# Ledger of designs, part 42: peptides against a protein of PDB entry 4QMF

Target 1, 175 residues: chain A of PDB entry 4QMF
Amino acid sequence: ESSFMTLFPKYRESYLKTIWNDVTRALDKHNIACVLDLVEGSMTVKTTRKTYDPAIILKARDLIKLLARSVPFPQAVKILQDDMACDVIKIGNFVTNKERFVKRRQRLVGPNGNTLKALELLTKCYILVQGNTVSAMGPFKGLKEVRRVVEDCMKNIHPIYHIKELMIKRELAKR

## One batch from the design tools (peptide; aimed at target 1 I160 I163 M167)

Design b2_p25_5_s4 (made by RFdiffusion4, then SolubleMPNN; from b2_p25_5, 12 letters changed)
Fold by OpenDDE base, seed 2:
Structure b2_p25_5_s4 (fold): chain B 175 residues (1-175), chain A 25 residues (1-25)
Amino acid sequence: as target 1 above (175 residues)
Amino acid sequence: SEELKELEELKKEVKEEMEKLKEEE
């Protein structure tokens, strides 16, 4: 049997407790077992003898990974869908200076979240910027674009340039 | 700076285009 475990930060505990029954129910549909360990601060998913699709455990792995990174359950649970992929992009190691890190991370969000929203629309992804990670959900092509933009942003390439590029590309594709 | 000005102009353009995208969806 296959199993995967992820740790979650303490501040996420209360939320995870509130939604864990929903997690359990969602995974039960696929005969995936799950455990929330509040002592260790971990989530575990595992196959059972009744698990039919061997690939679903990988999606369950992704589910708990997303939940650990503050993705809300109603969004995170969509990862169980066949056409949905995700990526958790680590951004914390690109810049050592905290102020510079915060500044660059804020660029991803932009004024009133407009930069992020634009990126979401253009890539057809859900994107959440939280702490030292950016979580994204969507099609593989979109996820690849998100990762590029996010990493380049942390490398001091402003997201707006990529957004403009994506817009142009989109317009060209419509013709 | 000239770079900042260009960025601001680009942001404005992107904002407008973003609104159009929202309307299409």
Scores: peptide ipSAE 0.057, ipTM 0.635, DockQ to the pose 0.091
OpenDDE base, seeds 1, 3, 4, 5: peptide ipSAE 0.057, 0.040, 0.034, 0.053; ipTM 0.633, 0.621, 0.603, 0.638

Design b2_p25_6 (made by RFdiffusion4)
Pose (drawn by RFdiffusion4):
Structure b2_p25_6 (pose): chain A 175 residues (1-175), chain P 25 residues (1-25)
Amino acid sequence: as target 1 above (175 residues)
Amino acid sequence: EEEEEKEFLEKVIEELEEQLEEEEE
């Protein structure tokens, strides 16, 4: 009955092709069927007659969505867990110009990826920047903070204010 | 480990301050 599909870019195909057996196995635990269409370049997840809880298909949809945005499989299967949520942030329709987009995304990740890592430490979330998207995984509150930072960064508001704020909040909680 | 994390975050804040000053110029 329930079926969700997603598209993936070609540079990702090789990785998925070699880890797909691990994916259908992880999904087999929940009795969710999955197909990988190489010609179309897509992934599909479906519920079956023998699926215990059909709602997990939503999580399965998130899994393949994370896999389409260059999130590594070991990190991605965590979405099949309970205390795990995700958010794939689209950053394409903020800037019409290409140079400024790269400027702001590079500002988002920063030198040596430090500021991006700092966000991971402060929001307690896994964050990955890829092409037109920023994929995030972890606690709902931290996810809200990540989306806030990313969306406000793709708009010309620098992430320094946010990182300072979160640092102050953390030290206040330390007390 | 907590001290190392704090030092890292302070260093990142300094890097961001420098980057913001460059953008203002």

Design b2_p25_6_s1 (made by RFdiffusion4, then SolubleMPNN; from b2_p25_6 with E1K E7K E18K Q19E E24K E25K)
Fold by OpenDDE base, seed 1:
Structure b2_p25_6_s1 (fold): chain B 175 residues (1-175), chain A 25 residues (1-25)
Amino acid sequence: as target 1 above (175 residues)
Amino acid sequence: KEEEEKKFLEKVIEELEKELEEEKK
């Protein structure tokens, strides 16, 4: 039997409690067991004797990882779909200066969230910027692009350059 | 839909270009 555990921050506790029945139901369809430990502040997923697809446990692992990083359940649960992958990009260590960190992180979102929306459209990914991480969900190719943009942004390369590049690539792909 | 997306993206670029110019000042 395979088991995976992830810790979650205290501020997520109330939300996780409210959606845990939904998590359980979603995983039950795949015969994956799950446990929410409020004392430890952890989520655990486990295969059972009835688990048919051994690979689904990895998706379950990703599910709890996404939930721990503030991805809403209706979005996070999509990770259980075969064609969906995810990435949790740690951005907190790229810059030591807090002000600079906040500024660069904000560039990922942009005015009215339009930068983020543009990136989501171009990469066909869902992207959530929260705290010291960026969570992304989508096709593997798109995720690779998201990671590049996010990391470059934290390295002081403005997302606009990547947006332009991605637009060009999209136009070329239509030909 | 694709045309609308293109228009949106172009708008975003314009907005961001303006921001970049302001940051340079």
Scores: peptide ipSAE 0.670, ipTM 0.946, DockQ to the pose 0.790
OpenDDE base, seeds 2, 3, 4, 5: peptide ipSAE 0.669, 0.667, 0.668, 0.667; ipTM 0.945, 0.945, 0.945, 0.945

Design b2_p25_6_s2 (made by RFdiffusion4, then SolubleMPNN; from b2_p25_6, 7 letters changed)
Fold by OpenDDE base, seed 1:
Order: structure tokens, then sequence, then C-alpha cells
Structure b2_p25_6_s2 (fold): chain B 175 residues (1-175), chain A 25 residues (1-25)
């Protein structure tokens, strides 16, 4: 048996409780067991004797990881699809100054969320900026691009430069 | 749809360029 556990912050408890039946149902389709421990503040996924695809447990692991990082269930559950991958990018350690951190993190979102939307379009990923992490879901190639943009942004390289680059690459790919 | 996306992206670039100019001042 394979088992994975993730901790979640207290502020996610109420939400996780409300969607846990949906999580259970989604994982049951793959014969993956799951447990929500409200005392510990953890989610666990486990293979069962009926689990057909052993690789699905890794996707289940990713599901609970995404949920712990504030990704909504309707989006997070897409990780169970074969063509979907995810990345949780830790951004909290790039900058020691809180004000600078907030400023750089805000650049990822941009005015009216337009920077983030542009990045999502260009990378074909879902991107959520929350707290000290950026969660992304999509094709592996797109995820690699997202990580580059996110990390560079935290290193004080404005996302606009990457957006321009991605647009050029997109145009070249159409030829 | 693609045309709309391109228009959106161009708009975003313009907005961000303006922001960068303001930050440099």
Amino acid sequence: as target 1 above (175 residues)
Amino acid sequence: KEKEEEEFLKKVIEELEKELEEEEK
C-alpha cells in the first residue's frame, strides 16, 4: 500500500469539510481511499486492494497538496486527468523584506489580475497566487514556463519580459 | 477567439509598460 499525507492550515478546515464528500467520490472512482483528520489538520490518500492504476496515487497526492494550498476543488480535481500536471512553487524565501515580497508577489497578479490571466493564456496553465506559494496546473511545458516566470519575478524580473517572450514563441509556433 | 486573446495580451503589455514607467520615476 502507498499512502501520502499533507497538512493544511487551520483557515482551510471549514472549506475542506464542505468539499470532502466530493473528494471522496472523485477518488472512489479510482479506488483510492482518503481521510480528513480535523484534529491533526491533515489529509491522507491511500491505495486499496482494488486500485488498478498504481500511478493514480501520485495524482491523489497532488490533489490533496493543491487543496491544502487553497486551490478550489473544481479546479484541483482536474489533476486526476492523465494530461494534467501541477506544481506548487514556494516563493516565500526569495525575499526577506516583507514589503518587497508583497510587491513582487503582486506583480504576478498585476492590475485587475491581468498579468496572471496573460500568463495563464500563454502557458495554458491555471495559476493561483496564495500566501507563500504559487500553485499551477497544466501541461508540463507550461508548468516549466510558469515556474521560470514566478521565480524570476521574485528575483525582481518583471513578468512583462516573460510575457513578451512567450508571445514571440507563440507566434513562431504558429508558423 | 485567438484575435481576442491577442488584443488582450497587447492591452496587458501596454498596461504593464505604463506601470514600469511609473515605477522608474
Scores: peptide ipSAE 0.655, ipTM 0.939, DockQ to the pose 0.718
OpenDDE base, seeds 2, 3, 4, 5: peptide ipSAE 0.654, 0.653, 0.652, 0.652; ipTM 0.938, 0.938, 0.937, 0.938

Design b2_p25_6_s3 (made by RFdiffusion4, then SolubleMPNN; from b2_p25_6, 9 letters changed)
Fold by OpenDDE base, seed 1:
Structure b2_p25_6_s3 (fold): chain B 175 residues (1-175), chain A 25 residues (1-25)
Amino acid sequence: as target 1 above (175 residues)
Amino acid sequence: SEEEEEKFLEEVIEQLEKELEEEKK
């Protein structure tokens, strides 16, 4: 039996309670058991004797990880698809100054969320900036690009440079 | 469409370039 557990912050409790039946149903299709512990503030996924694909437990692990980081269920559940990967990028450790952190994190989002939308389009990923993490879902190649942009942004390299680079790369790929 | 995406991206770049210039002043 393989089991994975993740903790979630208190502010996610209400939401997780509302969608947990949907989580259970989604995982039941793969014969993965799950438990929501409201006392501990944790989610657990487990293989069962009926689990046929041993790799699905890793996707289930990723599912609860994404949910813990505020990814909505309709998006997070897509991780169970074979062609979908994810990454949770820790951004809280790049700078100690809170104001600098907030400023750089905001650059990832940009005016009206347009920077983030541009990055999503260019990488073909879903990207959520929340707290001290950036959650991304998509193809592995796109995820690699997202991580680079996110980390560089936290290192004070503005996303615009990466957007331009990605646009050029996209144009070259069409030819 | 791809054309709409391209237009959007160009607009984003323009906006961000303006912001960068303002930050440097």
Scores: peptide ipSAE 0.646, ipTM 0.941, DockQ to the pose 0.797
OpenDDE base, seeds 2, 3, 4, 5: peptide ipSAE 0.645, 0.645, 0.644, 0.644; ipTM 0.941, 0.941, 0.941, 0.941

Design b2_p25_6_s4 (made by RFdiffusion4, then SolubleMPNN; from b2_p25_6, 9 letters changed)
Fold by OpenDDE base, seed 1:
Structure b2_p25_6_s4 (fold): chain B 175 residues (1-175), chain A 25 residues (1-25)
Amino acid sequence: as target 1 above (175 residues)
Amino acid sequence: MEEEEERFLQEVIKELEEELEEEKK
């Protein structure tokens, strides 16, 4: 039997309590058990004797990881789909200066969130910028692109350059 | 939908180019 646990920050407790029945229901369809520990501040998923697909536990692991990083349940639960992958990109250690960090992180979002929306369209991914992490969900190819853009942005390469590149690639793919 | 997406992306590029220019000042 396999089991995975993730910790969540205190500010997520109220939300997680609210949606936990939905989490349980979603995982029950795959015969994966789950536990919300409010004392420890943790979520646990584990296989059962009735779990048919042993690989689904890894997706369940990713589900609770995404939830811990503020991805809303209706989006996070899509990770259980076979064609859906995710990535949680840690961005907090690229820059030591807080002001510089905030500035570069804001570039990922852009004016009115348009930069982020553009990246989502071009990569066919869902992207959430929150705190010291960027959570992404989508096809593996798209996730690879997202990670590149995110990390480069934190290294002071503006997302516009990647957006232009992705647009060119998309245009070439149509031919 | 593709045409709308393209228009959106072009608009975003223009906005970001303006921002980049302002940041260089």
Scores: peptide ipSAE 0.643, ipTM 0.933, DockQ to the pose 0.812
OpenDDE base, seeds 2, 3, 4, 5: peptide ipSAE 0.640, 0.640, 0.640, 0.639; ipTM 0.932, 0.932, 0.932, 0.932

Design b2_p25_7 (made by RFdiffusion4)
Pose (drawn by RFdiffusion4):
Structure b2_p25_7 (pose): chain A 175 residues (1-175), chain P 25 residues (1-25)
Amino acid sequence: as target 1 above (175 residues)
Amino acid sequence: EEEELLEKALEELEEQLEEEEEEEE
């Protein structure tokens, strides 16, 4: 009955093609069927007659979505867990110009990826920047903070204010 | 190690913000 599909870019195909056996196995634990269409370049997840809880298909949809945005499989299967949520942030329709887009996304990740790592430490979330998207995984509150930072960064508001704020909040909680 | 990285990240952000302000001026 329930079926969700997503598209993936070609540079991702090779990786998925070699880890797909691990995906259907992880999904087999929940009795969710999945197909990988190479010609179309897509992934599909479906519920079956023998699926215990159909709602997990939503998590399965998230899994393949994370896999389409260059999130590594070991990190991605965590979405099938309970205390895990995700958010794939689209950053394409903020800037019409290409140069400025790259400027602000590079500002999002920063030198040596430090500021991006700092966000991961402060929001307690896994964050991955890829092409037109920023994929995040972890606690719901931290996810809200990540989306806030990313969206406010793709708009010309620098991430320094946010990082400082989160640092101050963290030290205040330490007390 | 994480504290050092955070301090370094803050320094890098301050420098980048100063450079952006200078470009706007």

Design b2_p25_7_s1 (made by RFdiffusion4, then SolubleMPNN; from b2_p25_7, 9 letters changed)
Fold by OpenDDE base, seed 3:
Structure b2_p25_7_s1 (fold): chain B 175 residues (1-175), chain A 25 residues (1-25)
Amino acid sequence: as target 1 above (175 residues)
Amino acid sequence: SDEELLEEAIKELEKELEEEKKEEE
């Protein structure tokens, strides 16, 4: 038997309560049990005797991890698909100065979310910037690109340089 | 199209980048 637990911040409680029945239903299809503990502020997933796919528990683990990091359920639940991968990139430790951190994090989003949208299109990933993490979902190759851009951004390399590079690569691929 | 959206986004980002550089100087 395998079990995984993830803590979630208090501000996610109301939302998680709202969608937990949907989480349960999605995991029931795979015979994975789940528990929402509002006292502890945790989500737990566990295998049952009826769980036939040993790998699905790892996807369930990823699901609750994504939910804890503010990914909405309709997007997060896609992690249960075989061809979908995810990454949670910790960005909080790159910069000690809070103002600098906020500034660099904001660069990932850009004006009107244009930077984020561009990255999503070019990498074919879903990307969410929240708190001290960036959550991404998509193909493995795209996820690697996202991580590079995100980490470089926190190291003071503006995302625009990577976006331009990715656009050039895209154009070349069309030829 | 996605291409047109990307081009417009880059234009806006370039402007923002230039403004940020001026603020940091």
Scores: peptide ipSAE 0.253, ipTM 0.817, DockQ to the pose 0.753
OpenDDE base, seeds 1, 2, 4, 5: peptide ipSAE 0.249, 0.248, 0.249, 0.244; ipTM 0.815, 0.815, 0.812, 0.811; seed 4 fails the geometry check

Design b2_p25_7_s2 (made by RFdiffusion4, then SolubleMPNN; from b2_p25_7, 10 letters changed)
Fold by OpenDDE base, seed 3:
Structure b2_p25_7_s2 (fold): chain B 175 residues (1-175), chain A 25 residues (1-25)
Amino acid sequence: as target 1 above (175 residues)
Amino acid sequence: SDEKLLEEALKQLEKELEEEKKEEE
């Protein structure tokens, strides 16, 4: 038997309450049990005797991890698909200065979210910048690219340089 | 199209980058 727990911030409580029945239903299809603890502020997933695929518990773990990091349920639940991977990139430790941190984090989003949208299109990933983490979902290759761009951004390499590179690669692939 | 969106996004990002550099100098 396997069990995983993830803590979530208080500001997510209301949302998690509203979607928890949907979480339960999605996991029930795989015979994974789940618990939302509002007192502790935690989500738990666990295998049951009826769990057929032992690997699905790891995806369930990823699901609650994504939900804790503000990924909306309709997107997060896609992690249960076989071909979908995810990454939660911690960005809070790259810069000690708060203002610098905020500035660099904002570069990932860009004006009107254009930077983020461009990255999503070029990497074929879903990307969410929230708090001290960036959550991404998609193909493994795309996730590697996202992590590189995100970490470099926090190291003061503007995402535009990577976007240009990815656009060139995309153009070359079409030829 | 995605290509058109990317081109427009890039143009805006280039402008933003230039403005940001000027503010930091």
Scores: peptide ipSAE 0.332, ipTM 0.852, DockQ to the pose 0.717
OpenDDE base, seeds 1, 2, 4, 5: peptide ipSAE 0.328, 0.317, 0.320, 0.317; ipTM 0.853, 0.849, 0.846, 0.848

Design b2_p25_7_s3 (made by RFdiffusion4, then SolubleMPNN; from b2_p25_7, 11 letters changed)
Fold by OpenDDE base, seed 1:
Structure b2_p25_7_s3 (fold): chain B 175 residues (1-175), chain A 25 residues (1-25)
Amino acid sequence: as target 1 above (175 residues)
Amino acid sequence: SDEKLLEEAIKQLEEELKKEEEEEK
């Protein structure tokens, strides 16, 4: 039997309580057990004797990881699909200066969220910028691109350069 | 279209980039 646990911040408790029955139902379809521990502030997923697909536990692990990082359930639950992967990119340790961190993180979102929307469209990923992490869901190729853009942004390479590059690649792929 | 949306987004981002560069001077 395999088990995975993730901690979640206190501010997520209310939401997680609200959707936990839905989490349970989604995982029950795969014979994965789950536990929400409000005292510890943790979510746990585990295989059962009825779990037939050993790989699904890894997706369940990813599910609770995404939920802990503020991804809403209707989006996070898509991780259980075979063609869906995810990445949680830690961005909080690239710069020590708080103001610089905030500025660079804001560049990922851009004016009116345009940067984020452009990246999502070009990579075919869902992207959520929250706190010290960026959560992404989508195809592996797209996720790789997202991670590159996100990390480079935190290294002071503006996302616009990558967006332009991705657009060029997209145009070339249409030929 | 997605392409038009992207082009418009890029234009806006370029404008914002210019503003940031001016602020850094």
Scores: peptide ipSAE 0.300, ipTM 0.842, DockQ to the pose 0.743
OpenDDE base, seeds 2, 3, 4, 5: peptide ipSAE 0.296, 0.296, 0.303, 0.293; ipTM 0.841, 0.839, 0.840, 0.837; seed 4 fails the geometry check

Design b2_p25_7_s4 (made by RFdiffusion4, then SolubleMPNN; from b2_p25_7, 10 letters changed)
Fold by OpenDDE base, seed 3:
Structure b2_p25_7_s4 (fold): chain B 175 residues (1-175), chain A 25 residues (1-25)
Amino acid sequence: as target 1 above (175 residues)
Amino acid sequence: SDEELLEQAIKELEEELKKEEEEKK
C-alpha cells in the first residue's frame, strides 16, 4: 500500500472544500482513495486493494501537489492522463531580497500576463505562477524549457530572451 | 492567430524591458 500527503496553505481551504467531491470522483475511477483534512490542512491519496495500476498513485500524488499550489481542478485533474507530466518549480530561494524576488517573479507573468501566455504557447504547457512556486503541466520537453526560463528569470535573465529563441525555433520548424 | 499574439506580446515585452532598464539607471 502506498500513501502520499501534501499540506496546503489556509487560503486554499475554501476552494479545496468546494472541489473535493470532484477530486474524489476522479480518483475513484482509478480506485484511489483520498482524504481532505481541514484541521491539519492536508490532502492524502492512497492505494486500495482495488488499485490495479501502480503508477496511478504517483499521478494522484502530483494531483494533490498541484492543487495545493493553486492549480484549478479542471486543469490539475489532467495530470491523471498518461501523456501529461507536471513540474513544481521552487523559486523562493533564488533571491534573498524580497523586492527583487517579487520583481523577478512578476517578469514571468509580464504585462497583462503576456509573458506567461507566450511561454505557454511556445512550450505547449500550462503555467501558473503562485507564491514561491511555478507549476507547469505539459509534455516533458516543454516542461524542461519552462524550468529553464523560470530559473533563469530568477537568476536575472529576462524571459524575453528565451521567448525570442523559442519563437525562432518555432519558425524554423515550420519551414 | 497565435503568431500575431506572440508578435504583439514581444513588442510589449520589449517596451517593458526598456523601461525597466531605464529605471535602473
Scores: peptide ipSAE 0.266, ipTM 0.820, DockQ to the pose 0.758
OpenDDE base, seeds 1, 2, 4, 5: peptide ipSAE 0.253, 0.259, 0.261, 0.259; ipTM 0.815, 0.815, 0.815, 0.816

Design b2_p25_8 (made by RFdiffusion4)
Pose (drawn by RFdiffusion4):
Structure b2_p25_8 (pose): chain A 175 residues (1-175), chain P 25 residues (1-25)
Amino acid sequence: as target 1 above (175 residues)
Amino acid sequence: SEEEEELLEKALEEMEEQLKEEEEE
């Protein structure tokens, strides 16, 4: 009955093709069927007659969505857990110009990926920047903070203010 | 951890330097 599908870019195909057997196995635990269409370049997740809880299909949809945005499989299967939520942030329609887009995304990740790592430490979330998207996984509150930072960064508001704020909040909680 | 604190301090310094360069532009 319930079926969700997503598209993936070609540079991702090889990785998925070799880890797909691990995906249908992880999904088999929940009795969710899944197909990988190479010529269309898509992934599909479906519920079956023998699925215990159909609502997990939403999580399965998130899984393949994370897999389409270059999130590694071991990190991605965590979405099938309970205390795990995700957010794939689209950053394409903020800047019409290409140069400025790269400038702000590069500002988002920063030198040696430090500022991006700093966000991971402060929001307690896994964050991955790829092409036109920023994929995030973890606590709902930290996810809200990540979306706030990313969206406010793709707009010309520098992430330094946010990082400072989160650092101050953290030290205040330390007390 | 100590390594994470050092990274955070370094990341703050890098972001302050980058903000200063953008203000000068």

Design b2_p25_8_s1 (made by RFdiffusion4, then SolubleMPNN; from b2_p25_8, 7 letters changed)
Fold by OpenDDE base, seed 1:
Structure b2_p25_8_s1 (fold): chain B 175 residues (1-175), chain A 25 residues (1-25)
Amino acid sequence: as target 1 above (175 residues)
Amino acid sequence: SMEDEELLEKAIEELEKELKEELEE
């Protein structure tokens, strides 16, 4: 049997408590057991003797990882679908200056969230910028593009340059 | 799809404006 655990920040506790029955129900369909430990501040997923698909435990691992990083349950649970992948991009270590970090992180969102929305549309991904991480869900190819844009942004390459590139590629792909 | 194109065009225009403003500071 396989087991995976993830820690979550204290501010996430209240939300996780409210949705944990839904998490349990979703994982029960796949015969995956789960535990919310409020004392430790952890979530655990485990295979059981009734688990049919042994690979589903990896998706369950990803589910709790996404939940720990503030992805809402209705979105996070989509990771259990076969065609859905995810990535959690750590952005907190690219710059030491807090003000510079905040500025570059804000560039990912942009005015009225338009930068983020454009990136989501072009990559066919869901993207959440939260704290020191960016969580993304979607096709593998799209996730690779998201990671490139996010990391480059933290390296002081403005997202607009990548967005323009993706727009050109999109136009060329139109028939 | 057409709605997405319009949204993308507007987003690009706003981003270009923002970039220009940042470079002028």
Scores: peptide ipSAE 0.113, ipTM 0.728, DockQ to the pose 0.776
OpenDDE base, seeds 2, 3, 4, 5: peptide ipSAE 0.069, 0.071, 0.068, 0.108; ipTM 0.683, 0.644, 0.634, 0.726

Design b2_p25_8_s2 (made by RFdiffusion4, then SolubleMPNN; from b2_p25_8, 10 letters changed)
Fold by OpenDDE base, seed 3:
Structure b2_p25_8_s2 (fold): chain B 175 residues (1-175), chain A 25 residues (1-25)
Amino acid sequence: as target 1 above (175 residues)
Amino acid sequence: SEEDEKLLEEAIEELEKELEEEKKE
């Protein structure tokens, strides 16, 4: 049997409580058991004797990881699909100065979230910037692009340069 | 979609403006 646990921040507790029945139902379809521990502040997923696909536990692991990082359930649950991958990019260690960190993180979102929306469209990914992480879901190639843009942004390379590059590539692909 | 293209162009314009403002700092 395999099990995975993920801690979640206190501010997620209320939301996780409200959607946990939905999590349970989604995982039950795959015979994966799950536990929400409000005292410890953790989520656990585990295989059962009825688990048919041994690989699904890894997707369940990813599910709780995404939920812990503020991805809403209707989006996070898509990770259980075979063609869906995810990445949780830690951004908190790139910059020591808090103000600089906040500024660079904000660049990922941009005015009215337009930068983020542009990245999502160009990479065909879902992207959520929250706290010290960026969560992304989508095709593997798109995820690689997202990680590059995110990390470079934290290294003081403005996302606009990557966006322009991706747009050029997209245009060329249409020819 | 064509609508998405317009959104992208608008986003770039806003980003360019933001970048220019940051350079002034």
Scores: peptide ipSAE 0.173, ipTM 0.780, DockQ to the pose 0.801
OpenDDE base, seeds 1, 2, 4, 5: peptide ipSAE 0.092, 0.119, 0.088, 0.153; ipTM 0.682, 0.743, 0.674, 0.773

Design b2_p25_8_s3 (made by RFdiffusion4, then SolubleMPNN; from b2_p25_8, 10 letters changed)
Fold by OpenDDE base, seed 3:
Structure b2_p25_8_s3 (fold): chain B 175 residues (1-175), chain A 25 residues (1-25)
Amino acid sequence: as target 1 above (175 residues)
Amino acid sequence: SEEDEKLLEEAIKELEKELEEEEKE
């Protein structure tokens, strides 16, 4: 049997409580058991005797990981699909100065979230910037691009340069 | 879509403005 646990921050507790029945139902379809521990502040997924696909537990692990990082359930649950991958990019360690960190993180979002939306469209990914992580879901190629842009942004390379590059590539692909 | 292209163009314009503001600092 396989089991995975993920801790979640306190501010996420209320939401997780409200959607946990939906999580349970989604995982039950794959015969994966799950537990929400409000005392410890953890989510656990585990295989059962009836689990048919041994690989699904890894997707379940990813599900709770995404949920812990504030990805909403209707989006996070898509990770259970075969063609969907995810990445959780830790951004908190790139910069020691808090103000600089906040500034660079904000660049990923941009005015009215337009930078983020542009990245999502160009990479065909879902992207969520929250706290010290960026969560992304989509095709593997797109995820690689997202990670590059995110990490470079935290290294003081403005996302606009990557966006322009991706737009050029997109235009060339249409020819 | 065409709508997406417009959104992208607008986003770039806003980003360029933001970049210019940051360079002035």
Scores: peptide ipSAE 0.142, ipTM 0.758, DockQ to the pose 0.819
OpenDDE base, seeds 1, 2, 4, 5: peptide ipSAE 0.077, 0.098, 0.075, 0.070; ipTM 0.675, 0.723, 0.670, 0.668; seed 2 fails the geometry check

Design b2_p25_8_s4 (made by RFdiffusion4, then SolubleMPNN; from b2_p25_8, 11 letters changed)
Fold by OpenDDE base, seed 2:
Order: C-alpha cells, then sequence, then structure tokens
Structure b2_p25_8_s4 (fold): chain B 175 residues (1-175), chain A 25 residues (1-25)
C-alpha cells in the first residue's frame, strides 16, 4: 500500500471542496482512494487492494500536488494520462527582493500573457504561474525547457532569449 | 499551425519592445 499527502493553502479550500467529487470519481477509475482533510488542509491519495496499475499512485500524487498549487481540476486531471508529466518549479528562492521577484515573475507572463502563451506553444506545455511556484504539464522534453526558462528568468535572463532560441530550434526541426 | 506562428512572431515583437523599454530604465 502506497500513500501520498500534500498540504494546500487555506485560500484553496473552497475550490477543492467544489471539485473533490470529481477528483474522487477520476481516481476511482483507477481504484485509488483519496481524502480531503479540511481540518488539516491536506489531500491524500492511496492505493487499494484493487489498484491494478502501481504507477498510477504516482500520478495521483502529482494530481494533488498540482491541485494544491492552484491548477484547475480539468487541467490537473490530465496528469493521469500516460503521456502527461508535470513539474512544480519553486521560484521564490532565487531573489530576496520582493519587487525584483515580482518583476521577474511578471516577465514570465509578459504583456497580456503573451510570453507565457509563447512558451506554452513552443514547449507544448501548460504553464501556470502562481505565487512562488510555476506549475507545468506536458511532455518531458517540454518540461525541461520550461524549467530552464523559468529558472533563468528568475536569474535575470529574460525569457525572450530562450523563446527566440526555441523558435529557431523549431524552425530547424521542420527542415 | 499558421496561427500559432503568427502569435509567436507577435509575441517576440512585443517582448523585444519590452526589453528595449527595460533597457531604457
Amino acid sequence: as target 1 above (175 residues)
Amino acid sequence: SAEDEKLLEQAIEELEKELEEEKKE
């Protein structure tokens, strides 16, 4: 029997309550049990005797991790698909100055979210910038690229440089 | 897709503008 738990912030409670039945249903298909503990502020997933795929528990772990980081359920639940991976990138520890942090984080999003959208397209990932983390879902290769761009951005390397590089690579791959 | 390509090009253009503006600060 395997079990994983994640804590979630209080502000996420209301949303998690609203979608928890959907979470339960999605995990039931794989015979994974789940518990939402509103007192502790935690989500738990665990295998059962009926769990057939032992690897699905790891995906369930990722699911609750993503949900805790404000990823909407319709997107987060895709993690249960075999071809889908995820990454939660901590960005809060790269810079101590709050204003600098906010500025660099905003660069990831860009005007009207265009930077983020470009990055999503180029990496074929879903990307959510929230608080001190960036959550990403997609193919492993794409996730690696996202992490590089995100971390470098927090290190004061503007995303545009990576985006240009990715575009060049994309064009070369078409040849 | 062609639409995505256009979007990317526009995004880069906007990013370049932003970068230039930040350099002026």
Scores: peptide ipSAE 0.152, ipTM 0.770, DockQ to the pose 0.754
OpenDDE base, seeds 1, 3, 4, 5: peptide ipSAE 0.149, 0.096, 0.083, 0.147; ipTM 0.769, 0.680, 0.675, 0.768; seed 5 fails the geometry check

